# Peptides against a protein of PDB entry 2L5G: the designs that were tried, part 1

Every score and structure here is a prediction.

Target 1, 41 residues: chain A of PDB entry 2L5G
Amino acid sequence: LSKEELIQNMDRVDREITMVEQQISKLKKKQQQLEEEAAKP
Below, numbering starts at 1 at the first letter of every chain, in headers, positions and changes, except where a header shows other numbers.
Peptide ipSAE is a variant of ipSAE made for these designs: the mean of its two directions, with the distance scale d0 fixed at 1.0 Angstrom where the peptide's residues are scored. Compare it only between designs on the same protein; published cut-offs may not carry over.
A fold fails the geometry check if it doesn't show the stated peptide or something in it is severely misdrawn.

## One batch from the design tools (peptide; made by RFdiffusion4, then SolubleMPNN)

Design b1_p8_1_s1 (from b1_p8_1, 8 letters changed)
Fold by OpenDDE base, seed 5:
Structure b1_p8_1_s1 (fold): chain B 41 residues (1-41), chain A 8 residues (1-8)
Amino acid sequence: as target 1 above (41 residues)
Amino acid sequence: IEIRIVEE
């Protein structure tokens, strides 16, 4: 791996982390909505 | 982290 390939791989991983964190946030919000709906009589 | 690239 060249230094340039290492930097490109880091930038890719940082983007993938951001995408996964956004997915987790969306799923957590959906979970909370379902928990709030299930708690209503 | 600041990454400095040096072209050789």
Scores: peptide ipSAE 0.052, ipTM 0.606, DockQ to the pose 0.093
Fold by OpenDDE base, seed 2:
Structure b1_p8_1_s1 (fold): chain B 41 residues (1-41), chain A 8 residues (1-8)
Amino acid sequence: as target 1 above (41 residues)
Amino acid sequence: IEIRIVEE
């Protein structure tokens, strides 16, 4: 792999990490909402 | 920030 290909792969991974972190945040909020709804009698 | 990759 060239140095340029490695840098491009790092930039891609950084974008993928950011997207996954946003998905985790959304899923955690949905989980909390479902737990709060399930705790209602 | 300049990224330097060093191959071993």
Scores: peptide ipSAE 0.052, ipTM 0.608, DockQ to the pose 0.079
Fold by OpenDDE base, seed 3:
Structure b1_p8_1_s1 (fold): chain B 41 residues (1-41), chain A 8 residues (1-8)
Amino acid sequence: as target 1 above (41 residues)
Amino acid sequence: IEIRIVEE
């Protein structure tokens, strides 16, 4: 792989990580909302 | 920051 191809692959992986972290944050917020709704009398 | 890639 060229140095340029390795850098491009790193940039791709960094974008994929950012997308997965945003999904995890959204799911954690939805989990907290469901826990707060279930704790209401 | 200089990134050095080492091929094995």
Scores: peptide ipSAE 0.050, ipTM 0.603, DockQ to the pose 0.073
Fold by OpenDDE base, seed 4:
Structure b1_p8_1_s1 (fold): chain B 41 residues (1-41), chain A 8 residues (1-8)
Amino acid sequence: as target 1 above (41 residues)
Amino acid sequence: IEIRIVEE
């Protein structure tokens, strides 16, 4: 891999990480909502 | 922070 290909792959991975973190945050918020709804008497 | 890429 050239130095340029390594930088491009790093930039791609950083974008993929950001997208996955946003998905995890959204899923955690949905999980919390379902747990709060299930905990209502 | 300086990022140094090392080629193997």
Scores: peptide ipSAE 0.056, ipTM 0.615, DockQ to the pose 0.075

Design b1_p8_1_s2 (from b1_p8_1, 6 letters changed)
Fold by OpenDDE base, seed 3:
Structure b1_p8_1_s2 (fold): chain B 41 residues (1-41), chain A 8 residues (1-8)
Amino acid sequence: as target 1 above (41 residues)
Amino acid sequence: IEIEIKEE
């Protein structure tokens, strides 16, 4: 793998990490909402 | 930070 291919793969992984982090944030907010609704009497 | 990648 050339240095250029490794840099391109790193840039791709950084974008994939950002997308997964946004998904985790949305899922954590949904989890909190479900836990709050389940805790209502 | 400059990253030097060496070929093995």
Scores: peptide ipSAE 0.037, ipTM 0.573, DockQ to the pose 0.078
Fold by OpenDDE base, seed 4:
Structure b1_p8_1_s2 (fold): chain B 41 residues (1-41), chain A 8 residues (1-8)
Amino acid sequence: as target 1 above (41 residues)
Amino acid sequence: IEIEIKEE
């Protein structure tokens, strides 16, 4: 892997991390909503 | 922390 290929792979991984973090945030919010609905008497 | 990436 050249230096340029390593930098490109880092930029790709950083974008993939950001996308996964956004997915985790959405799933956590959905989980909380389902837990709040299930906790209603 | 400064990261200097040296060219090979």
Scores: peptide ipSAE 0.033, ipTM 0.546, DockQ to the pose 0.070
Fold by OpenDDE base, seed 2:
Structure b1_p8_1_s2 (fold): chain B 41 residues (1-41), chain A 8 residues (1-8)
Amino acid sequence: as target 1 above (41 residues)
Amino acid sequence: IEIEIKEE
């Protein structure tokens, strides 16, 4: 792996992290909504 | 942020 390949791999991983964090945020919001709906009598 | 990593 050249140094340029390592930098390109880091940039890819940083983008993947950002996408996963956005997915986690959306899933946490959906989880909270489902917990609130399940807590209704 | 432009990370200019110089080769040694």
Scores: peptide ipSAE 0.039, ipTM 0.583, DockQ to the pose 0.097
Fold by OpenDDE base, seed 1:
Structure b1_p8_1_s2 (fold): chain B 41 residues (1-41), chain A 8 residues (1-8)
Amino acid sequence: as target 1 above (41 residues)
Amino acid sequence: IEIEIKEE
């Protein structure tokens, strides 16, 4: 693996991390909304 | 953070 291929793989992983973090944030917000709705009498 | 990539 060249230095350039390692940098390209790092850049790909950083983008994948960002996408997964955005998905986790959306899911956590949706979970909190469902928990709040379920806690209303 | 400085990342040193060594070529083998």
Scores: peptide ipSAE 0.039, ipTM 0.578, DockQ to the pose 0.086

Design b1_p8_1_s3 (from b1_p8_1, 8 letters changed)
Fold by OpenDDE base, seed 3:
Structure b1_p8_1_s3 (fold): chain B 41 residues (1-41), chain A 8 residues (1-8)
Amino acid sequence: as target 1 above (41 residues)
Amino acid sequence: IEIKIIEE
């Protein structure tokens, strides 16, 4: 692993983290919608 | 974040 390959791997991991965080945000919003729908009489 | 690598 060159220093350049290590940085390319870090940039890849940062992109993967951002994608997972966006998925978590979408799932949390869907969870809240389902909880609000289940609380309606 | 701009990562500046300094090669010495």
Scores: peptide ipSAE 0.048, ipTM 0.606, DockQ to the pose 0.096
Fold by OpenDDE base, seed 1:
Structure b1_p8_1_s3 (fold): chain B 41 residues (1-41), chain A 8 residues (1-8)
Amino acid sequence: as target 1 above (41 residues)
Amino acid sequence: IEIKIIEE
């Protein structure tokens, strides 16, 4: 593993983290909306 | 975070 391959792997992981964080944010917002809708009489 | 690689 060259230093360049390690950077490329870090850049890939950083992109994957960003994508997962965006998915978590969307799912949390959807969860909150469903909880608020279920709490309405 | 800025990663600087120093080539030696």
Scores: peptide ipSAE 0.049, ipTM 0.613, DockQ to the pose 0.096
Fold by OpenDDE base, seed 4:
Structure b1_p8_1_s3 (fold): chain B 41 residues (1-41), chain A 8 residues (1-8)
Amino acid sequence: as target 1 above (41 residues)
Amino acid sequence: IEIKIIEE
Protein backbone atom coordinates (compact mmCIF):
# COMPACT_ATOMS: atom_id res chain seq x y z
CA LEU B 1 0.00 0.00 0.00
CA SER B 2 1.37 3.44 -0.91
CA LYS B 3 1.41 6.31 1.65
CA GLU B 4 -1.53 7.81 -0.29
CA GLU B 5 -3.56 4.56 -0.09
CA LEU B 6 -2.90 4.40 3.69
CA ILE B 7 -4.18 8.01 4.15
CA GLN B 8 -7.27 7.19 2.02
CA ASN B 9 -7.91 4.07 4.14
CA MET B 10 -7.59 6.19 7.35
CA ASP B 11 -10.12 8.74 5.99
CA ARG B 12 -12.48 5.84 5.16
CA VAL B 13 -12.12 4.33 8.66
CA ASP B 14 -12.75 7.78 10.27
CA ARG B 15 -16.01 8.07 8.27
CA GLU B 16 -17.03 4.51 9.24
CA ILE B 17 -16.30 5.31 12.94
CA THR B 18 -18.49 8.46 12.71
CA MET B 19 -21.34 6.43 11.13
CA VAL B 20 -21.11 3.71 13.83
CA GLU B 21 -21.04 6.37 16.62
CA GLN B 22 -24.23 7.93 15.17
CA GLN B 23 -25.87 4.46 15.06
CA ILE B 24 -24.83 3.79 18.70
CA SER B 25 -26.31 7.19 19.73
CA LYS B 26 -29.64 6.37 18.00
CA LEU B 27 -29.75 2.88 19.57
CA LYS B 28 -28.94 4.27 23.06
CA LYS B 29 -31.76 6.83 22.68
CA LYS B 30 -34.18 4.06 21.61
CA GLN B 31 -33.02 1.85 24.51
CA GLN B 32 -33.68 4.72 26.98
CA GLN B 33 -37.18 5.25 25.51
CA LEU B 34 -38.00 1.53 25.86
CA GLU B 35 -36.63 1.47 29.44
CA GLU B 36 -38.76 4.54 30.35
CA GLU B 37 -41.86 2.93 28.76
CA ALA B 38 -41.21 -0.40 30.56
CA ALA B 39 -40.76 1.43 33.91
CA LYS B 40 -44.30 2.91 33.71
CA PRO B 41 -46.81 1.05 35.96
CA ILE A 1 -3.16 18.13 11.62
CA GLU A 2 -0.38 16.68 9.45
CA ILE A 3 -0.38 12.85 9.36
CA LYS A 4 3.19 11.55 9.33
CA ILE A 5 3.38 7.91 8.24
CA ILE A 6 6.65 6.28 9.32
CA GLU A 7 7.63 3.43 7.00
CA GLU A 8 9.68 0.66 8.70
Scores: peptide ipSAE 0.049, ipTM 0.614, DockQ to the pose 0.081
Fold by OpenDDE base, seed 5:
Structure b1_p8_1_s3 (fold): chain B 41 residues (1-41), chain A 8 residues (1-8)
Amino acid sequence: as target 1 above (41 residues)
Amino acid sequence: IEIKIIEE
């Protein structure tokens, strides 16, 4: 593993983290919407 | 984080 390959792997992991965080945010928002819909008579 | 590598 060269230093350049290590940087490329770090940049990839940072992008994957950002994508997962955006997915978690969307799922939390959908969870809240379902909880609000279920609380309405 | 910005990473700078210096080659020697």
Scores: peptide ipSAE 0.051, ipTM 0.613, DockQ to the pose 0.101

Design b1_p8_1_s4 (from b1_p8_1, 8 letters changed)
Fold by OpenDDE base, seed 4:
Structure b1_p8_1_s4 (fold): chain B 41 residues (1-41), chain A 8 residues (1-8)
Amino acid sequence: as target 1 above (41 residues)
Amino acid sequence: LEITVVEV
């Protein structure tokens, strides 16, 4: 594995982390909305 | 910043 391939793999992982964090944020927001809707009489 | 790559 070259230095350049290692940097490219790090950049890929950083993008994948960002995408997963955005998905987690969206799911947490949906969870909160469902909890707020379930708490309404 | 130098990146050292160690082959295993």
Scores: peptide ipSAE 0.047, ipTM 0.618, DockQ to the pose 0.074
Fold by OpenDDE base, seed 3:
Structure b1_p8_1_s4 (fold): chain B 41 residues (1-41), chain A 8 residues (1-8)
Amino acid sequence: as target 1 above (41 residues)
Amino acid sequence: LEITVVEV
């Protein structure tokens, strides 16, 4: 792997991490909404 | 997510 290929792979992984973190944040928010709705009488 | 380990 060239230095340029390593940098490109790092940039790809950083973007994929950001996408997964955004999905986790959305799922945590949905979980909290469902828990709040289930706690209402 | 494929993690590439670089050997040093």
Scores: peptide ipSAE 0.045, ipTM 0.615, DockQ to the pose 0.219
Fold by OpenDDE base, seed 1:
Structure b1_p8_1_s4 (fold): chain B 41 residues (1-41), chain A 8 residues (1-8)
Amino acid sequence: as target 1 above (41 residues)
Amino acid sequence: LEITVVEV
């Protein structure tokens, strides 16, 4: 791997991390909503 | 920019 290929791979991984973090945030918000709805009689 | 590569 060239230095340039390694930088490109790092930039790809950084974008993939950001996408996964956004998915985790969305799932946590849905979990909280479902927990609040399940606590209602 | 120095890049350290660790092989695993």
Scores: peptide ipSAE 0.037, ipTM 0.603, DockQ to the pose 0.062
Fold by OpenDDE base, seed 5:
Structure b1_p8_1_s4 (fold): chain B 41 residues (1-41), chain A 8 residues (1-8)
Amino acid sequence: as target 1 above (41 residues)
Amino acid sequence: LEITVVEV
């Protein structure tokens, strides 16, 4: 692995992390909505 | 490394 290949792999992983973090945020929001709906009598 | 991303 060249230095350039390592940098390209880091940039790829950073994009994949950002996508997963956005999904975690959406899932947490859906979880909160379901918990709020389940807490209604 | 392939990360499988689930659509939400």
Scores: peptide ipSAE 0.060, ipTM 0.637, DockQ to the pose 0.097

Design b1_p8_2_s1 (from b1_p8_2 with P1M S7R)
Fold by OpenDDE base, seed 2:
Structure b1_p8_2_s1 (fold): chain B 41 residues (1-41), chain A 8 residues (1-8)
Amino acid sequence: as target 1 above (41 residues)
Amino acid sequence: MPLVPPRP
């Protein structure tokens, strides 16, 4: 792995982290909505 | 093009 390939792999991992964090945020919001709907009598 | 600036 060249220095350039290592930096490209780091940039890819940073993008993958950002995408996963956005997915986690969406799932947490959906979980909260389902918990609020289930808590209504 | 270097993807990173030269280190000082």
Scores: peptide ipSAE 0.059, ipTM 0.621, DockQ to the pose 0.066
Fold by OpenDDE base, seed 5:
Structure b1_p8_2_s1 (fold): chain B 41 residues (1-41), chain A 8 residues (1-8)
Amino acid sequence: as target 1 above (41 residues)
Amino acid sequence: MPLVPPRP
């Protein structure tokens, strides 16, 4: 594990986190829409 | 390319 490999792994994890956070945001918005639609009689 | 800037 070189310093360079650790930094590359950190940059990869930061990108993966950003992608997952964007997916969570989209899923939360869809969940809210489905909850609002299910709450309508 | 260095992934980290040189320390000042």
Scores: peptide ipSAE 0.057, ipTM 0.614, DockQ to the pose 0.069
Fold by OpenDDE base, seed 4:
Structure b1_p8_2_s1 (fold): chain B 41 residues (1-41), chain A 8 residues (1-8)
Amino acid sequence: as target 1 above (41 residues)
Amino acid sequence: MPLVPPRP
């Protein structure tokens, strides 16, 4: 891996982290909605 | 153009 390939791989990983964090946030919101709906009589 | 500045 060249220095340039290493930086490109870091930038890719940072984008993948951001996408996964957004997915986790959406799943946590859906979980909370399902918990709130299940708690309604 | 180098994608990264050369090391000093």
Scores: peptide ipSAE 0.068, ipTM 0.661, DockQ to the pose 0.077
Fold by OpenDDE base, seed 1:
Structure b1_p8_2_s1 (fold): chain B 41 residues (1-41), chain A 8 residues (1-8)
Amino acid sequence: as target 1 above (41 residues)
Amino acid sequence: MPLVPPRP
């Protein structure tokens, strides 16, 4: 593992974290919408 | 190009 490979792996992990956080945010918003829709008569 | 700036 070169220094350059470690930096590339860090940049990849940071991008993957950002993508997963965006997915979690979208899923939480969708969950809230479904809960609000299910609470309507 | 260096992927990281040189350390001071």
Scores: peptide ipSAE 0.055, ipTM 0.616, DockQ to the pose 0.068

Design b1_p8_2_s2 (from b1_p8_2 with P1M)
Fold by OpenDDE base, seed 3:
Structure b1_p8_2_s2 (fold): chain B 41 residues (1-41), chain A 8 residues (1-8)
Amino acid sequence: as target 1 above (41 residues)
Amino acid sequence: MPLVPPSP
């Protein structure tokens, strides 16, 4: 792995992390909504 | 344009 290839791989991983964090945030919001709806009679 | 300057 060249220094250039390592940095390109880091940039890719940083984008993948950002996408996964956005997915986790959306899933947590949906979970909270379902928990709130399930707590209503 | 190299994304990274060559190491010194």
Scores: peptide ipSAE 0.097, ipTM 0.707, DockQ to the pose 0.090
Fold by OpenDDE base, seed 5:
Structure b1_p8_2_s2 (fold): chain B 41 residues (1-41), chain A 8 residues (1-8)
Amino acid sequence: as target 1 above (41 residues)
Amino acid sequence: MPLVPPSP
């Protein structure tokens, strides 16, 4: 792997991390909403 | 500074 290929792979991983973090945030918000809805009498 | 050292 060239230095340039290594940097490109790092940039790809950083984008993938950002996408996964956004998905986790959405799922956590949805989980919280479902827990709050289920806790209503 | 380069984030990665040059390959030898």
Scores: peptide ipSAE 0.116, ipTM 0.730, DockQ to the pose 0.079
Fold by OpenDDE base, seed 4:
Structure b1_p8_2_s2 (fold): chain B 41 residues (1-41), chain A 8 residues (1-8)
Amino acid sequence: as target 1 above (41 residues)
Amino acid sequence: MPLVPPSP
């Protein structure tokens, strides 16, 4: 791997991290909704 | 131009 290929791979991983963090945020919101619905008497 | 300078 060239230095330029390593930088391109880092940029790719940074984009993948951002996408996964957005998915985690959506799943946490859904979890909270399900916990709130399950806590209703 | 390399995006990162050559390491010393």
Scores: peptide ipSAE 0.087, ipTM 0.693, DockQ to the pose 0.065
Fold by OpenDDE base, seed 2:
Structure b1_p8_2_s2 (fold): chain B 41 residues (1-41), chain A 8 residues (1-8)
Amino acid sequence: as target 1 above (41 residues)
Amino acid sequence: MPLVPPSP
């Protein structure tokens, strides 16, 4: 890999990480909502 | 054009 290809791959990985982190945040929020709904008497 | 400066 050239230096340019390495940087392009890093930029791609950074975007993929950001997308996964957003998915995790959304799933955690949904989990919390389901736990709060299940905890209602 | 290089996307980054050449390494020193």
Scores: peptide ipSAE 0.095, ipTM 0.704, DockQ to the pose 0.074

Design b1_p8_2_s3 (from b1_p8_2 with P1L)
Fold by OpenDDE base, seed 1:
Structure b1_p8_2_s3 (fold): chain B 41 residues (1-41), chain A 8 residues (1-8)
Amino acid sequence: as target 1 above (41 residues)
Amino acid sequence: LPLVPPSP
């Protein structure tokens, strides 16, 4: 791996992390909504 | 342009 390829791979991984973090955030919000709905009498 | 300088 060249330094350029390493940086390109880092940039790719950074984008993938961001996408996964957004998915986690969405799932956490859905989880919270389901927990709030389940807590309603 | 490369983001990093090539190794010498």
Scores: peptide ipSAE 0.136, ipTM 0.734, DockQ to the pose 0.098
Fold by OpenDDE base, seed 5:
Formats: C-alpha cells, structure tokens, sequence
Structure b1_p8_2_s3 (fold): chain B 41 residues (1-41), chain A 8 residues (1-8)
C-alpha cells in the first residue's frame, strides 16, 4: 500500500459517499411526498 | 479498483 494509493482510495470513497447521500436525499423526498399523498382524505 | 481500501 503506497500513500498515494491510499489517498486515491479515500477520494473514491468520498465520491461514493456523496453519490449515496444524494440518493438518500431523493428517496427521503419521495417518501415524504408519498406519505403526504396517502394522508389526503 | 475496489470501493474500499485493501486491508493492511
């Protein structure tokens, strides 16, 4: 394991975390919309 | 490249 390889792997993980967080945000918004629609009498 | 760093 070079220091450079470790940093590159960290940068890759950071990008993946950002993408997953964006997906979670979209799913939470969709969940909220579905809950609001289901709560309509 | 793997998503996670290799184990030491």
Amino acid sequence: as target 1 above (41 residues)
Amino acid sequence: LPLVPPSP
Scores: peptide ipSAE 0.149, ipTM 0.742, DockQ to the pose 0.316
Fold by OpenDDE base, seed 4:
Structure b1_p8_2_s3 (fold): chain B 41 residues (1-41), chain A 8 residues (1-8)
Amino acid sequence: as target 1 above (41 residues)
Amino acid sequence: LPLVPPSP
């Protein structure tokens, strides 16, 4: 693949990383909520 | 045009 195609692939991967990081943040927040609920007597 | 200019 060309240099331009490599750069386009890098930009795609950067967008995918951002989406996955947002999903991880949501899952961490949900985990914290479940841990707080499980810690209630 | 190349997205990245050639190195000098």
Scores: peptide ipSAE 0.092, ipTM 0.692, DockQ to the pose 0.064
Fold by OpenDDE base, seed 3:
Structure b1_p8_2_s3 (fold): chain B 41 residues (1-41), chain A 8 residues (1-8)
Amino acid sequence: as target 1 above (41 residues)
Amino acid sequence: LPLVPPSP
């Protein structure tokens, strides 16, 4: 692993983390909506 | 400026 390859791998991982964080945010929002709908009679 | 310097 060259220094350049390590930096490229870090940049890839940072993008993947950002994508996963966005997915988690969307799932949490959907969960909250379902919990609110389930709490209504 | 290159974002990554070339390998020595």
Scores: peptide ipSAE 0.113, ipTM 0.713, DockQ to the pose 0.101

Design b1_p8_2_s4 (from b1_p8_2 with P1A S7R)
Fold by OpenDDE base, seed 4:
Structure b1_p8_2_s4 (fold): chain B 41 residues (1-41), chain A 8 residues (1-8)
Amino acid sequence: as target 1 above (41 residues)
Amino acid sequence: APLVPPRP
């Protein structure tokens, strides 16, 4: 891997991390909503 | 390759 290919791969991984973190945040909010709805009498 | 293009 050239230095340029390494930077390009790092930028790709950083974008993928950001997308996965946003998905995790959305899923955690949905989980909390389902837990709150299930806890209602 | 240089990340900076050569100046004209």
Scores: peptide ipSAE 0.039, ipTM 0.546, DockQ to the pose 0.062
Fold by OpenDDE base, seed 1:
Structure b1_p8_2_s4 (fold): chain B 41 residues (1-41), chain A 8 residues (1-8)
Amino acid sequence: as target 1 above (41 residues)
Amino acid sequence: APLVPPRP
């Protein structure tokens, strides 16, 4: 891997981390909603 | 290319 290929791979991983973190945030919010709904009779 | 480069 060249220096440029390494930087491009780092930028790709950084973007994927951001996308996964956003997905985790959405899933955690949905989990909390489902837990709050399931706790109600 | 894979998302994560191969580790040596």
Scores: peptide ipSAE 0.086, ipTM 0.664, DockQ to the pose 0.243
Fold by OpenDDE base, seed 2:
Structure b1_p8_2_s4 (fold): chain B 41 residues (1-41), chain A 8 residues (1-8)
Amino acid sequence: as target 1 above (41 residues)
Amino acid sequence: APLVPPRP
């Protein structure tokens, strides 16, 4: 791995982390909505 | 050219 390849791999991983964090946020919001809907009498 | 500036 060159220094340039290492930096490119870091930038890729940082983007993948951001995408996964956004997915987790969406899933947590959907979970909360389902829990609130299930808790309605 | 380095893709990152030299470390200070």
Scores: peptide ipSAE 0.059, ipTM 0.618, DockQ to the pose 0.059
Fold by OpenDDE base, seed 5:
Structure b1_p8_2_s4 (fold): chain B 41 residues (1-41), chain A 8 residues (1-8)
Amino acid sequence: as target 1 above (41 residues)
Amino acid sequence: APLVPPRP
């Protein structure tokens, strides 16, 4: 692995972390909505 | 490409 390949792999991981964090945020919001809907009598 | 960079 060159230094450049290592940096490129790090940048790829950072992008994927950002995408997963956005997915987690959306799923948490959806979970909250479903919990709030289920809590309505 | 692997998700995790290989360790040096």
Scores: peptide ipSAE 0.100, ipTM 0.692, DockQ to the pose 0.265

Design b1_p8_3_s1 (from b1_p8_3, 8 letters changed)
Fold by OpenDDE base, seed 5:
Structure b1_p8_3_s1 (fold): chain B 41 residues (1-41), chain A 8 residues (1-8)
Amino acid sequence: as target 1 above (41 residues)
Amino acid sequence: VEITVRIE
């Protein structure tokens, strides 16, 4: 691993983290919708 | 679920 390869791998990981955080946000919103639907008689 | 990140 050169310094340049290490930076490129960090940039890849930062993008993957951002994509996973967006997926978590979407899943939390779906969970809340299902909880609100299940709470209706 | 375990998430493993590999740096090459």
Scores: peptide ipSAE 0.082, ipTM 0.671, DockQ to the pose 0.082
Fold by OpenDDE base, seed 1:
Structure b1_p8_3_s1 (fold): chain B 41 residues (1-41), chain A 8 residues (1-8)
Amino acid sequence: as target 1 above (41 residues)
Amino acid sequence: VEITVRIE
């Protein structure tokens, strides 16, 4: 593992984290909508 | 070394 390969792996992980955080945000919003819909009589 | 983030 060179210093350059380490930096490239970090940049990849940072992109993957960003994609995961966006998915979590979308899923949390969908969860809240389903909870609000299920709470309606 | 390949680094992969997996979500279950």
Scores: peptide ipSAE 0.067, ipTM 0.677, DockQ to the pose 0.201
Fold by OpenDDE base, seed 2:
Structure b1_p8_3_s1 (fold): chain B 41 residues (1-41), chain A 8 residues (1-8)
Amino acid sequence: as target 1 above (41 residues)
Amino acid sequence: VEITVRIE
């Protein structure tokens, strides 16, 4: 791995982290909605 | 949870 390949791999990982964080945020919002709906009598 | 990133 060259220094340039390491930088490219880092930039890819940073993009993948951002995508996963957005998915976690969406899932957390859905979880909260389901918990709020399940808490209604 | 430990996250291991493998760079090939």
Scores: peptide ipSAE 0.072, ipTM 0.662, DockQ to the pose 0.072
Fold by OpenDDE base, seed 3:
Structure b1_p8_3_s1 (fold): chain B 41 residues (1-41), chain A 8 residues (1-8)
Amino acid sequence: as target 1 above (41 residues)
Amino acid sequence: VEITVRIE
């Protein structure tokens, strides 16, 4: 791997991290909504 | 979700 290939791989990983963090945030909000609805009598 | 980085 060249230095340029390592930088390109880092930039790819940073984009993948950001996408996964956004998915985790959406899933956590959905989990909270389902827990709040399940707690209603 | 698992992120695996492989360096070759």
Scores: peptide ipSAE 0.081, ipTM 0.681, DockQ to the pose 0.100

Design b1_p8_3_s2 (from b1_p8_3, 7 letters changed)
Fold by OpenDDE base, seed 5:
Parts: sequence; C-alpha cells; structure tokens
Structure b1_p8_3_s2 (fold): chain B 41 residues (1-41), chain A 8 residues (1-8)
Amino acid sequence: as target 1 above (41 residues)
Amino acid sequence: VEVKVKIE
C-alpha cells in the first residue's frame, strides 16, 4: 500500500462512517415512530 | 494531537 492508497482508504472509511451514521439516524427515526404508534390507546 | 501526512 502506497501513502496515496492509505489516504484513499481513509477517505473511503470516512464516507462509510457517514453512510452508517445516516442509517443509524433513519433507524432511530423508525424506532421513535414505532414507539409513538405503540403508545396510542 | 496534530497529524502530519508527508506524501513522497
């Protein structure tokens, strides 16, 4: 792995982290919606 | 911590 390949791998990991954080946010929003629907009488 | 990357 060249130094350039290591930087490219870091940029890839940073993008993957951002995608996972967006997925977590979407799942948390779905969880909240399900909790709100389950709390309805 | 400051990270310095040197490209050669």
Scores: peptide ipSAE 0.064, ipTM 0.666, DockQ to the pose 0.071
Fold by OpenDDE base, seed 1:
Structure b1_p8_3_s2 (fold): chain B 41 residues (1-41), chain A 8 residues (1-8)
Amino acid sequence: as target 1 above (41 residues)
Amino acid sequence: VEVKVKIE
């Protein structure tokens, strides 16, 4: 792996992290909605 | 933590 291939792999991982963070945010919002629905009498 | 990558 060249220095350039390592940088390209870092850029890929940074994009994958951003996508996973967006998924986590969506799941946390869904979890909160389900917790709020379960807390209603 | 700010990660500064130096590209030489």
Scores: peptide ipSAE 0.054, ipTM 0.640, DockQ to the pose 0.067
Fold by OpenDDE base, seed 4:
Structure b1_p8_3_s2 (fold): chain B 41 residues (1-41), chain A 8 residues (1-8)
Amino acid sequence: as target 1 above (41 residues)
Amino acid sequence: VEVKVKIE
């Protein structure tokens, strides 16, 4: 692995992390909505 | 220590 390959792999991982964090945020918001709807009598 | 990354 060259230094350039390591930088490219870091940039890829940083993009993948950002995409996963956005998915987690969306799923947490949906979970909260379902929990709030299920808690209504 | 100042790290200059040169990207060629």
Scores: peptide ipSAE 0.053, ipTM 0.625, DockQ to the pose 0.053
Fold by OpenDDE base, seed 2:
Structure b1_p8_3_s2 (fold): chain B 41 residues (1-41), chain A 8 residues (1-8)
Amino acid sequence: as target 1 above (41 residues)
Amino acid sequence: VEVKVKIE
């Protein structure tokens, strides 16, 4: 692995982190909606 | 922690 390959891998991981964070945000919002629906009598 | 990447 060259230094350039390590930088390219870092940039890829940073993009993957951003995508996972967006997925977590969507899942948290869905979880909250389900918790609010389950809390309705 | 300041990560300085030196690109040579």
Scores: peptide ipSAE 0.062, ipTM 0.660, DockQ to the pose 0.068

